# Peptides against a protein of PDB entry 8PQO, part 69

Target 1, 252 residues: chain A of PDB entry 8PQO
Amino acid sequence: VLLKEYRVILPVSVDEYQVGQLYSVAEASKNETGGGEGVEVLVNEPYEKDGEKGQYTHKIYHLQSKVPTFVRMLAPEGALNIHEKAWNAYPYCRTVITNEYMKEDFLIKIETWHKPDLGTQENVHKLEPEAWKHVEAVYIDIADRSQVLSKDYKAEEDPAKFKSIKTGRGPLGPNWKQELVNQKDCPYMCAYKLVTVKFKWWGLQNKVENFIHKQERRLFTNFHRQLFCWLDKWVDLTMDDIRRMEEETKRQ

## One batch from the design tools (peptide; aimed at target 1 I108)

Design b1_p29_6_s1 (made by RFdiffusion4, then SolubleMPNN; from b1_p29_6, 20 letters changed)
Fold by OpenDDE base, seed 2:
Structure b1_p29_6_s1 (fold): chain B 252 residues (1-252), chain A 29 residues (1-29)
Amino acid sequence: as target 1 above (252 residues)
Amino acid sequence: DELEKLLTLAILLLALEKYFELDHTPAAN
């Protein structure tokens, strides 16, 4: 088991982030070639548990079409199916990722708290002390080019170059987080993403778990760079606007 | 047996790679 808490600081408010997140997901989805292909939404319903209210989704990603034919032919049943269960109760979210073939031998859990701070809270997910001491805190700086793979880099998605016309935020210089403290008019937040990865096959745990964390970090980095650089596209949208956009997308 | 296990692992890793290449975020999933 490998636990890391990724802390992503953004010059947006918690309320703004909710809009930006939904917008960015929708935008990314429609831009994906063959978007939605192989994705089965099994469940999408409200839930209530232990005072937590939100939306529960269960998606199955059928990845057979994403791999070479020979891989598909050799793959055991269920090996290419990824189950994603998500509990979205913003500002808290939980996602559990499993594989049909691996069953209990494989698990990815992502628990996120969105807080109006600069990533300074310790153990925001309220883990037991024994568990918390094994969690590595990883700060993701969306302005740091060195954290981005060259193949992922896009100048139009570079927070160090982007300037929001609507808000005046950006570009984010090397000390943008420190400078943010002195900018009373600029909101900020941190997404605390506790990622738990379990892979039980002996001798392969560390390799696989680290691989998954690497992918998650890459995903978080790229997504939040996009979210910020698309600020002018979504900052004036309301949740009602987002809901309308989602409905319009469903009709297409 | 070991070869089958390694093959399965390779398939799983490839599946995960493809999953992570999808335009989505775990937080919004």
Scores: peptide ipSAE 0.521, ipTM 0.901, DockQ to the pose 0.587
OpenDDE base, seeds 1, 3, 4, 5: peptide ipSAE 0.497, 0.503, 0.509, 0.515; ipTM 0.887, 0.891, 0.894, 0.896; seed 4 fails the geometry check

Design b1_p29_6_s2 (made by RFdiffusion4, then SolubleMPNN; from b1_p29_6, 19 letters changed)
Fold by OpenDDE base, seed 1:
Structure b1_p29_6_s2 (fold): chain B 252 residues (1-252), chain A 29 residues (1-29)
Amino acid sequence: as target 1 above (252 residues)
Amino acid sequence: SEKEKELTLKILLLALETYFKYDHTPFAT
């Protein structure tokens, strides 16, 4: 098991982020070919558990049509089916990713708290002290180009170049996080993303777990760069606007 | 067998890469 807590600091409020996240997910999905194809929604319902209240979703991603034919032919049954269980109780979210073939031998869990701070809280997920000692805290700086792969880099999604016309936020210089403390008019938050990766096959744990963490870090970095650089597109939207957009998208 | 496990691992990693690239949302939506 490999645990890392990714801390993503953003110059937006917790309330703004809720809108920006939903918008950016929808926009990113439009830009990727084959979005939504092969996705089965098993459950989409409200839930209440242990004082946590929100929306629960269970989706199956059937990847058979998205891999090469020879892979599909050689794949064991269930190997190309990814289960995504998600609990959205914003500002708390939890996602559990499993595979039908691997069963209990594979798990990705992503637990996120969105807090109005600069990533200074320790053990926000309230782990036992012994478990917390094994968690690496990883800071993601959305302005740091060195954290972005060359193949992922887009100038229009570079927070170090972007200036929000509507809010005046950006561009984010090397010391933007420190400067944010002195700018009373600019809201900020941190997404504390505790990622648990479990791969039980002996001798392969570290290799696979580190690979998955690398992919998750890449995803978090790129997504939040987009979220910030799309600020002018979503900052004036309400949650009701987002809901209407989602309904319109479902009708197409 | 070890060969079957190796092949299965390669397929799983490709499945995850595909999921992360095209369909994975890191957020509960």
Scores: peptide ipSAE 0.466, ipTM 0.869, DockQ to the pose 0.548
OpenDDE base, seeds 2, 3, 4, 5: peptide ipSAE 0.460, 0.457, 0.451, 0.459; ipTM 0.865, 0.864, 0.862, 0.862

Design b1_p29_6_s3 (made by RFdiffusion4, then SolubleMPNN; from b1_p29_6, 18 letters changed)
Fold by OpenDDE base, seed 1:
Structure b1_p29_6_s3 (fold): chain B 252 residues (1-252), chain A 29 residues (1-29)
Amino acid sequence: as target 1 above (252 residues)
Amino acid sequence: SELEKLLTLNILLLALETYFKYDHTPFAT
């Protein structure tokens, strides 16, 4: 088992982020080929558990049509089905990712707290001390070009170049996070994303777990760069606007 | 066999890479 807490600092409020996240997910989905094809929604219902109240979803990603034919032919039953269970109680969210073939031998869990701070809280997920001492804290800086793979880099999604017309935020210089402390008019938040990766096959644990963490870090970095650079597109949207966009995306 | 496990692992990793191109619900509604 390998645990890392990714801390993503953004020059937006917790309330703004809720809209921006939903918009950016919808927009990113449009840009990817295939859309929602192969995604089955098994459950979508409200939940209440231990004082946590939100929306629960269970989705299955059937990836058979998304991989090469020879892979589909060789894949064991269930190997290309990924289950995603999500508890969305914003500003808290939990996602559990499993695979039908691997069963208990594979798990990705992502628990996120969105807090109005600069990533300074320790053990925000309230782990036991023995567990917390094994968690690596990883800071993602959306303005740091060196954290972005060359193949992922787009100039229009570079926070170091982007200037928001509507809010005046950006571009984000090398010391942008420290400068936020002195800019009372600019809101900020941190997404604390505790990622737990479990892969139980002997001799492959560390290799696979580290690989998955690298992929998650890459995803978080690219997504939040987009979210910030699309600020002018979503900052004035309401939740009703977002819901309408989601319905339109489902039809494409 | 070990070879079958290795093949299955590669398929799983490819599946995950494909999945990561989708919006997964650390971000979604």
Scores: peptide ipSAE 0.359, ipTM 0.829, DockQ to the pose 0.550
OpenDDE base, seeds 2, 3, 4, 5: peptide ipSAE 0.350, 0.355, 0.349, 0.215; ipTM 0.824, 0.827, 0.826, 0.706; seeds 3, 5 fail the geometry check

Design b1_p29_6_s4 (made by RFdiffusion4, then SolubleMPNN; from b1_p29_6, 19 letters changed)
Fold by OpenDDE base, seed 5:
Structure b1_p29_6_s4 (fold): chain B 252 residues (1-252), chain A 29 residues (1-29)
Amino acid sequence: as target 1 above (252 residues)
Amino acid sequence: EEEKKKLELEILLLALKKYFELDLSPAAT
């Protein structure tokens, strides 16, 4: 088991982020080759549990079309199906990722709190002390180009170059987080993303768990760089606007 | 059996890689 808490600081408010994330996910979906191809939505319903209210989704990602033919031929049943269960109770979110073939031998859990701070809260997910002491805190700096793979880098998605016309935010220099504290009119937040990776095959735990964390970090970095650089596209949208856009997209 | 497990692992890792490359799921947020 390998736990890391990724802390992503952004020059947006918690309320703004809710719009931005939904917009960014929608845009990413449009840009994805095959746009939803192979994604099966099993469940999409509201839930209420222990005072937590939100939307629950269960999706299956059928990845057969994304791999070479010989892999499909050799793959065990269910090996290319990824299950994603998500509980979205913004500002709290939880996602559980499993694989049909691996069953209980593989688990990724992502728990996120969105807080109006600069990533200074310790144990925001309220882990037991014994568990918390094993959690590595990882700060993601969306302005740090060195954290981005060359193949992922796009100048139009570089927070160090982007300037928001609507808000005046950006570009984010090397000390942008420190400077943010002195900018009274600029909101900020931190996404605290606790990622738990479990892989039970003996001798392979560290390899697989580290690989997954590397992928998650990459994903979080790229996504939030996009989210910020698309600020002018979504900052004036309301949640009602987003809902309407989602409904219109479903009709197409 | 060891080679089989190795193959299964590689398939899983490839699947996960493809999943993460989608960048459209709640896992991204």
Scores: peptide ipSAE 0.528, ipTM 0.899, DockQ to the pose 0.680
OpenDDE base, seeds 1, 2, 3, 4: peptide ipSAE 0.521, 0.525, 0.518, 0.523; ipTM 0.898, 0.898, 0.896, 0.897; seeds 1, 3 fail the geometry check

Design b1_p29_7 (made by RFdiffusion4)
Pose (drawn by RFdiffusion4):
Structure b1_p29_7 (pose): chain A 252 residues (1-252), chain P 29 residues (1-29)
Amino acid sequence: as target 1 above (252 residues)
Amino acid sequence: ALHAEKLELLKNLAIFITFLHFFDTLLTL
């Protein structure tokens, strides 16, 4: 099983990231016809354990209505049921994704620490030493064009070409992280996203784990580029504003 | 809720697992 820590250094505060991430998930999913239908909340409750106080959820995403009929007929029972178990104690969160048919043999776990630093902490997740020694640290720079697939590139989602009206932040150059250390004002943070991918069937552990990690890096990059370029849309929102928009979207 | 692109990726992986199970059944037979 392969583990990688993706460090996403951002010119926002940890407080700002919480609102921005919630807004961005909802906004990026705004054009998807077929969103919300098929989402099933099995469990939604508070939890507390040794310093980590938060909200636990168990959700199922039924894909039967979103795939061709032959896929629904051919799919082994439960293969189209995606389970997500989430522990949200921001600035810490853990999510576990499984498939009902694959049980625990197919697993994607993301454990994230959101810290007010420049991604300089080592083993921020406090792994056992030997296990930590086998974790690759992968840095995601949202200003670096070379880290974006050409088919994914969109000028309107390029931090190198965006300046915030409300904050004046951006555009981001190759030295933006260096100018952060030399700055006293603009906030910054790093999301330490430790990703574990497990695929235990058919001897395809390596191929699937690598494919999923490459896709996770691409998604983390594109998502956080979008998040920064949308700074004017969400930076003035509070958590109460987010909860209100959630209830609003709940009516339908 | 999951991001749409992440959910799409999981859907594609679920389809891929379906085809792996289908071809494993044919090989067993």

Design b1_p29_7_s1 (made by RFdiffusion4, then SolubleMPNN; from b1_p29_7, 19 letters changed)
Fold by OpenDDE base, seed 4:
Structure b1_p29_7_s1 (fold): chain B 252 residues (1-252), chain A 29 residues (1-29)
Amino acid sequence: as target 1 above (252 residues)
Amino acid sequence: MLLSELLNFLKELSILLTLLALLAEELAK
């Protein structure tokens, strides 16, 4: 088991982020070829547990059509079916990813707290001390180009170049996080993403777990760079606007 | 999470898991 807590600082408020996140997801869905093809929604219902109220979703990603033919032909039963269980109770979110083939031998859990701070809270997910001591805190700087793979880099999604017309935020220079403290009119938040990766196969555990973390980090980095650079597109949207957008996206 | 990025991740993940599964099966022989 390998745990890392990714801390993504953004020059947006927690409330803004909710809109931006949903917008970005919706927008990405529109741009994705095939859209929701292969995604089966098993459950989508409100939940209440231990004082946590939100929306629970259980999705199955059937990836047979998304992988190369030779992989599809050789894949054992269930290997190309990924289950995603999500508990969305913003500003808290939990996602559990499993695979039908791997069963208990594989798990990715992503627990996110969105806090109006600069990523300074320790153990925001309230892990046991023994567990917390083994968690690596990883800061993702959305303005740091060196954290972005060349193949992922897009100039239009570079926070170091982007200037929000509507908010005046950006571009984010090398010391943007430090300067943010002095900008009283600029909100900020941190997404604390505790990622738990479990891969129980001996000899490959560390390699696979580290690989998955690398991919998760990449995903988080790219997503939040996009989110920020799309600020002018979503900052004025309401949750109702987002809901309409989601409905429209579902129709495509 | 971005659906597109998530799907790409899941795709790559499933490929990895498939390859590992095949490897495991081969090693089990």
Scores: peptide ipSAE 0.265, ipTM 0.816, DockQ to the pose 0.630
OpenDDE base, seeds 1, 2, 3, 5: peptide ipSAE 0.253, 0.256, 0.247, 0.262; ipTM 0.810, 0.809, 0.803, 0.813

Design b1_p29_7_s2 (made by RFdiffusion4, then SolubleMPNN; from b1_p29_7, 16 letters changed)
Fold by OpenDDE base, seed 1:
Structure b1_p29_7_s2 (fold): chain B 252 residues (1-252), chain A 29 residues (1-29)
Amino acid sequence: as target 1 above (252 residues)
Amino acid sequence: MLRAELLEFLKELSIFLTLLALLAKKLAE
């Protein structure tokens, strides 16, 4: 088991982030061919547990049409069926990803707290001390181009070049985080993403777990770069606007 | 919840895991 807490600092408020996150997901889905294909929604219902109220979803991603033919033909039964269970209680979110083939031998858990700070809180997920001491804190800087793969880089999604017309935020220079604390009119938040990766195959545990973390970090980095650079597109949207976009995406 | 990005991640992950599974089977033979 390998745990890392990714801390993503953004020059947006916690409330703004909720809109931006949903917009970015919807927008990205629009640009994806067959956005809804292969996604089966098993459960979508409200939940209440230990004072936590939110929406619970259980989805199955059938990836047979999304992978190369040789993978589809050689993949073990269930290997291309990914289950996602999500508890969405913003500003808290929990996602559990499993695979029908690997069963209990594979698990990715992502627990996120969105806090109005600069990523300075320790153990925000309230782990036991013995567990917390084994968690690596990883700071993601959305303005740092060196953290982005060349193949992922897009100039229009570079926070170091983008300036929001509607809010005046950006561009983000090398010391933007240090300067942010002194900017009274610019909100900020941190997404604390505790990622737990479990892969139980002996001899491959470390390799696979590190690989998954590397991909997760890449995912988080690219997504939040987009989120910030699309600020002018979503900052004035309401939740109703977002819901309409989601419905439109489902029809594609 | 990051649907579009998640799909790419899951695709790459599934390919990787499939290759590992095939390798494991080969080593067991």
Scores: peptide ipSAE 0.230, ipTM 0.792, DockQ to the pose 0.658
OpenDDE base, seeds 2, 3, 4, 5: peptide ipSAE 0.214, 0.215, 0.229, 0.225; ipTM 0.784, 0.779, 0.791, 0.787

Design b1_p29_7_s3 (made by RFdiffusion4, then SolubleMPNN; from b1_p29_7, 17 letters changed)
Fold by OpenDDE base, seed 5:
Structure b1_p29_7_s3 (fold): chain B 252 residues (1-252), chain A 29 residues (1-29)
Amino acid sequence: as target 1 above (252 residues)
Amino acid sequence: MLPAELLNFLKELSVFLTLLELLKRLLEE
């Protein structure tokens, strides 16, 4: 098991982020080939547990049509069916990813707290001291191009080049985080993403777990770069606007 | 809830895991 806490600092408020996240997820989904093809929603309902209130979703990603033929032919039964269980209680979110074939031998858990700070809180997820001792804190800098793969890089999604017309935020220079502290009119937040990766195949645990973390970091980096660079598209939207958009999309 | 890029991640992961599974089977024979 390998745990890392990714801290993504953004020059947006916690309230703004909620809108931006939903917008960016929707927009990114449009950009993906095939859209929602292969995604089965099993459950989508409100939940309440231990004072936590939110929306619970259970989705299955059927990847048979998304992988090369040789993978489809050689993959064990159930290996291409990925389950995603999500508890969305913003500003808290939990996602659990499992595979039908590997069962208990594979787990990706992502627990996120969105806080109005600069990533300074320790153990925001309230792990036991011994467990927290083994968690690596990783700061993601959305302005740092060196953290982005060349194949993922897009100039229009570069926070170091983007300037928000509506808010005046950006571009994010090398010292943007330090400068942010001195900008009283600019909101900021940190997404604390505790990622737990479990891969229990003997001899391959560390290799695969590290690989998955690398991919998760890549995902978080790219997504939040997009979220920021799309600021002018979503910053004036309300949650009601988002809900209306989602409902209209469901009707189509 | 994860962004749409999750699909690409899951695809790549599935390919990787499938190859590992194949290798594992071969080594067990």
Scores: peptide ipSAE 0.166, ipTM 0.762, DockQ to the pose 0.609
OpenDDE base, seeds 1, 2, 3, 4: peptide ipSAE 0.156, 0.155, 0.150, 0.157; ipTM 0.758, 0.760, 0.748, 0.758; seed 3 fails the geometry check

Design b1_p29_7_s4 (made by RFdiffusion4, then SolubleMPNN; from b1_p29_7, 15 letters changed)
Fold by OpenDDE base, seed 5:
Order: structure tokens, then C-alpha cells, then sequence
Structure b1_p29_7_s4 (fold): chain B 252 residues (1-252), chain A 29 residues (1-29)
């Protein structure tokens, strides 16, 4: 098992982020080939547990049509069916990803707290001290070009070049986080994403777990760069606007 | 939650896991 806590600082408020996140997810879904094809929603219901109120979803991603033919032909039964269970109680979210083939031998858990700070809280997920001491804290800087793969880089999604017309935020220079502290009119937050990866196959555990973390980091980096650079597209949207957008996406 | 970008991640992961499964099966034979 390998745990890392990714801390993504953004020059947006916690409330703004909720809109931006949902917008960016919806927008990305529209741009994805086939849209929601292959996604089966088993459960989508409100939940309440231990004072936590939110929306619970259980989805199955059927990836048979999304992978190369040779993979589809050679994949073990259930290997291309991925389950996602999500508890969305913003500003807290939890996602658990499993695979039908791997069963208990594979787990990705992502627990996120969105806090109005600069990523300075320690053990925000309240792990036991012994567990917490083994968690690596990883800061993602959305303005740092060196953290982006060349194949992922888009100039229109570069926070170091983007300036929001509506808010005046950006571009984000090398010291933007330090400067942000002194900018009283600019909100900020940190997404604390505790990622737990389990891969129990002997001899491959560390390699695969590290690989998955690398991919997660890549995902988080690219997503939040987009989220920020799309600020002018979503900052004036309401939650009702987002809901309409989601419904339109479902129709595709 | 992050459907579109997650999908790309899951695709790559599934490919990789498939290869690992094949390797494991070969070693077990």
C-alpha cells in the first residue's frame, strides 16, 4: 500500500471551485469521444452518514470499446470493468476504484478535502499518527511547466500565460503562491487529495503502486490547469447552470 | 467523479493491468 497526499493550491475560493470542478468535468465529458458510453450508473442517491450528507454514486466503467482490440481479446474476465464508488459531500469527497478481476488485490482510494488555505494543514484527513508518518505530501504547482509532460502541454491551458478577464487573476508567475498571501482580494484554496493505492501482486506491488500515483498526479495536474484557465467560462455560472450542462451531456 | 479524464486514466490502467495479468498467468504456467 502506498499513500500520498497531493496538495493542489488554486487562486479560487472553495465555493468557486465547486462550480469550476463540475464545469470542467462536464466540459471534459463532452469532449471525450463517445461521451458517457460504457458508463453504467448502478446507484445515484443521497446519503447521510455520521453527519456527512451528500450524494453517493456507484458506476461501472465498461472499457471494452475504449481499449485496443488486442487488449479486449486478451483481457481476463472482468479486467475491463472498473467500479467507481463515490461519496460527494463537498467540500469533502471520497472515491473508491476497484476492478472486477483484481478484486481485493487492487484498490485506489481518493479522499479530498477542499480547504480555504494554502496547503498548510497537516493530516487533514485525520489518519492515525503511525499511518500519517508514512504519507508523502506532494505539492502540485499548476504554474510549473516542468510538472507537465510535453504531450499534455497546451498553451491555452498554461496558468503562467492565462489571465482571467472577469476576475483579473493570473498569470501565475514562479512565486505566485507567495504573492497570493499578500493579495487580499484574491481567494485561494487547497485541495488535499489523499490517494491510497493498493496492488497486492507479489514482486509488482511497489512498481505498480508508484505507476498509479504517477498517473494520478498527472491527472490532477492537467485537470487543475484546465480548471484555472477556464475560469472565465465558469466563474459566473450557478449550480443550476451546471445541472443543465450535465443534463445536456447525458443526452449525448 | 472526474469522468472524462478519469476515463483516459482508467483506459491506460486497464491496458497495463491486462499486460500484468498475462505476465502473471505465464509465470504461473
Amino acid sequence: as target 1 above (252 residues)
Amino acid sequence: MLHAELLEFLKNLSIWLTLLALLAAALAA
Scores: peptide ipSAE 0.180, ipTM 0.763, DockQ to the pose 0.704
OpenDDE base, seeds 1, 2, 3, 4: peptide ipSAE 0.165, 0.158, 0.160, 0.176; ipTM 0.758, 0.748, 0.753, 0.762

Design b1_p29_8 (made by RFdiffusion4)
Pose (drawn by RFdiffusion4):
Structure b1_p29_8 (pose): chain A 252 residues (1-252), chain P 29 residues (1-29)
Amino acid sequence: as target 1 above (252 residues)
Amino acid sequence: MPTMYSRLKFYGEFIAALLITHDLVTALL
């Protein structure tokens, strides 16, 4: 099983990231016809354990209505049921994604620490030493064009070409992280996203784990480029504003 | 912290495709 820690250094505060990430998930999913239908909340409750106080959820995403009929007929029982178990104790969160048919043999786990630093902490997740020694640290720079697939590139989602009206932040150059250390004002943070991918069937552990990690890096990069370029849309929101928008979207 | 639906749908379709292909190959054999 392969583990990688993706460090996403951002010119926002940890407080700002919480609102921005929630807004961005909802906004990026705004054009998807077929969003919300098929989402099933099995469990939604508070939890507390040794310093980590938060909210636990168990959700199922039924994909039967979103794939062609033949896929629904051919799919082994439960293969189209995606389970997500989430522990949200921001600035820490853990999510576990499984497939009902694959049981625990196909697993994607993301454990994230959101810290007010420039991604300089080592083993921020406090792994056992030997296990930590086998974790590759991968840095994601949202200003670096070379880290974006050309088919994914969109000028309107390029931090190198965006300046915030409300904050004046951006555009981001190759030295933006250096200018953060030399700066006393603009906030910054790093999301330490430790990703574990497990595929235990058919001897395809390596191929699937690598494919998933490459896709996760691409998604983390594109998502956080979008998040920064949408600063003007969400930076003035509070958590109460987010919860209100959630209830609003709940009516339908 | 929420997860994007398109990401879940993508990985769900990916794992379903592998499972379906494995069952079709077994049926042909």

Design b1_p29_8_s1 (made by RFdiffusion4, then SolubleMPNN; from b1_p29_8, 18 letters changed)
Fold by OpenDDE base, seed 2:
Structure b1_p29_8_s1 (fold): chain B 252 residues (1-252), chain A 29 residues (1-29)
Amino acid sequence: as target 1 above (252 residues)
Amino acid sequence: MPVLESYLKNLGLFVTGLLIAEKLKKLKE
């Protein structure tokens, strides 16, 4: 098991982020090929647990149609079915990803707290001390070009170049986080993303767990760069607007 | 938390590849 807490600081408010995240996910999904195919929603209902109140979703991603025939033929039963269970109680959310074949031997858990700070809180997820000492804190700087793979880089999604017309935020210089403190009119937040990766397979555990973390980091980096650079597209939207957009997208 | 489908697809393919490799290895034994 490998745990890392990714801290993503953004010059947006917690409330803004809720809209921006939903918008950006939808937008990013539109840019992907074959969006929505093979996705089965098993559960989508409100939940209450341990004082946590939100929306629970259980989705299955059937990858049979997304892989070559030989992969489908050789894959063990259930190997091509990915389960995503999500508890969305913004500003807290939890996502658990599993595979039918691997059962308990494979797990990706992403727990996120969105806080109106600059990523200064320690153990925001309230882990036991023994567990927390094994968690690596990783800061993601969306303005840092060096954290972006060349193949992922897009100038239009570069926070160091983007200037929001609607908000005046950006571009984010090398010391943008320090300067942000002095900008009283600019909100900020940090997404504390505790990622737990378990791949219980002798000989491959560490390699796979580290690999998955690298992919998660890459995803978080690129996504939040997009989120910020798309600020003018979503900053004026309300949650109701987002809900309407989602419904409209489902109809297409 | 919303997750991109492409990410899950890639992850699934990666895991599946490992599983297939293991299966094939066992068949050779």
Scores: peptide ipSAE 0.330, ipTM 0.838, DockQ to the pose 0.775
OpenDDE base, seeds 1, 3, 4, 5: peptide ipSAE 0.311, 0.291, 0.311, 0.311; ipTM 0.833, 0.822, 0.832, 0.833; seeds 3, 4, 5 fail the geometry check

Design b1_p29_8_s2 (made by RFdiffusion4, then SolubleMPNN; from b1_p29_8, 17 letters changed)
Fold by OpenDDE base, seed 5:
Structure b1_p29_8_s2 (fold): chain B 252 residues (1-252), chain A 29 residues (1-29)
Amino acid sequence: as target 1 above (252 residues)
Amino acid sequence: MPVLESYLESLGKFVTLLLILEKLLEELL
């Protein structure tokens, strides 16, 4: 098991982020080829547990059409089905990813707290001290081009070049986080993303767990670069606007 | 929040390859 807490600092408020995240997820999904294909929604319902209120979703990603024929033919039963269970109780979110074939030997858990700070809170997810001391804290800097793969880089999604017309935020220079503290009118937040990766195969555990973390970091970096650079597209939207957009998309 | 489909697809493909390898090893041993 490998745990890392990714801290993504953004020059947006927690309230703004709620809109921006939903918009950016929807937009990113539209931009991906084959989006929605092979996705089965088993459950989508409100939940309430221990004072936590939110939306619970259970999705299955069927990858049969996404892999070569020879892989599909050789794949064990259930190996091409990925289950995603998500609890969205913003500002808290939890996602659990499992595979039917691997069962308890494979787990990706992503727990996120969105806080109105600069990523300074320790153990925001309230782990036991013994567990917490084994968690690596990883700061993601959305303005740092060196953290972006060349193949993922787009100039229109570069926070170091983008300036929001509506808010005046950006471009984000090398010291933008330090400068943000002095900008009283600019909101900020941190997404604390505790990622737990478990891959219990002898000889491959560390390799696969590290690989998955690398991919998660890549995903978080690219996504939040997009979120910021799309600020002018979503900053004036309300949650009701987002809900209407989602309903319209479901009807298509 | 749900993970982007593109990422899940990539991850799924990788995991699938590993699962196939494991199965092959089990059959050979």
Scores: peptide ipSAE 0.030, ipTM 0.680, DockQ to the pose 0.648
OpenDDE base, seeds 1, 2, 3, 4: peptide ipSAE 0.032, 0.034, 0.025, 0.028; ipTM 0.692, 0.692, 0.604, 0.669; seeds 1, 2 fail the geometry check

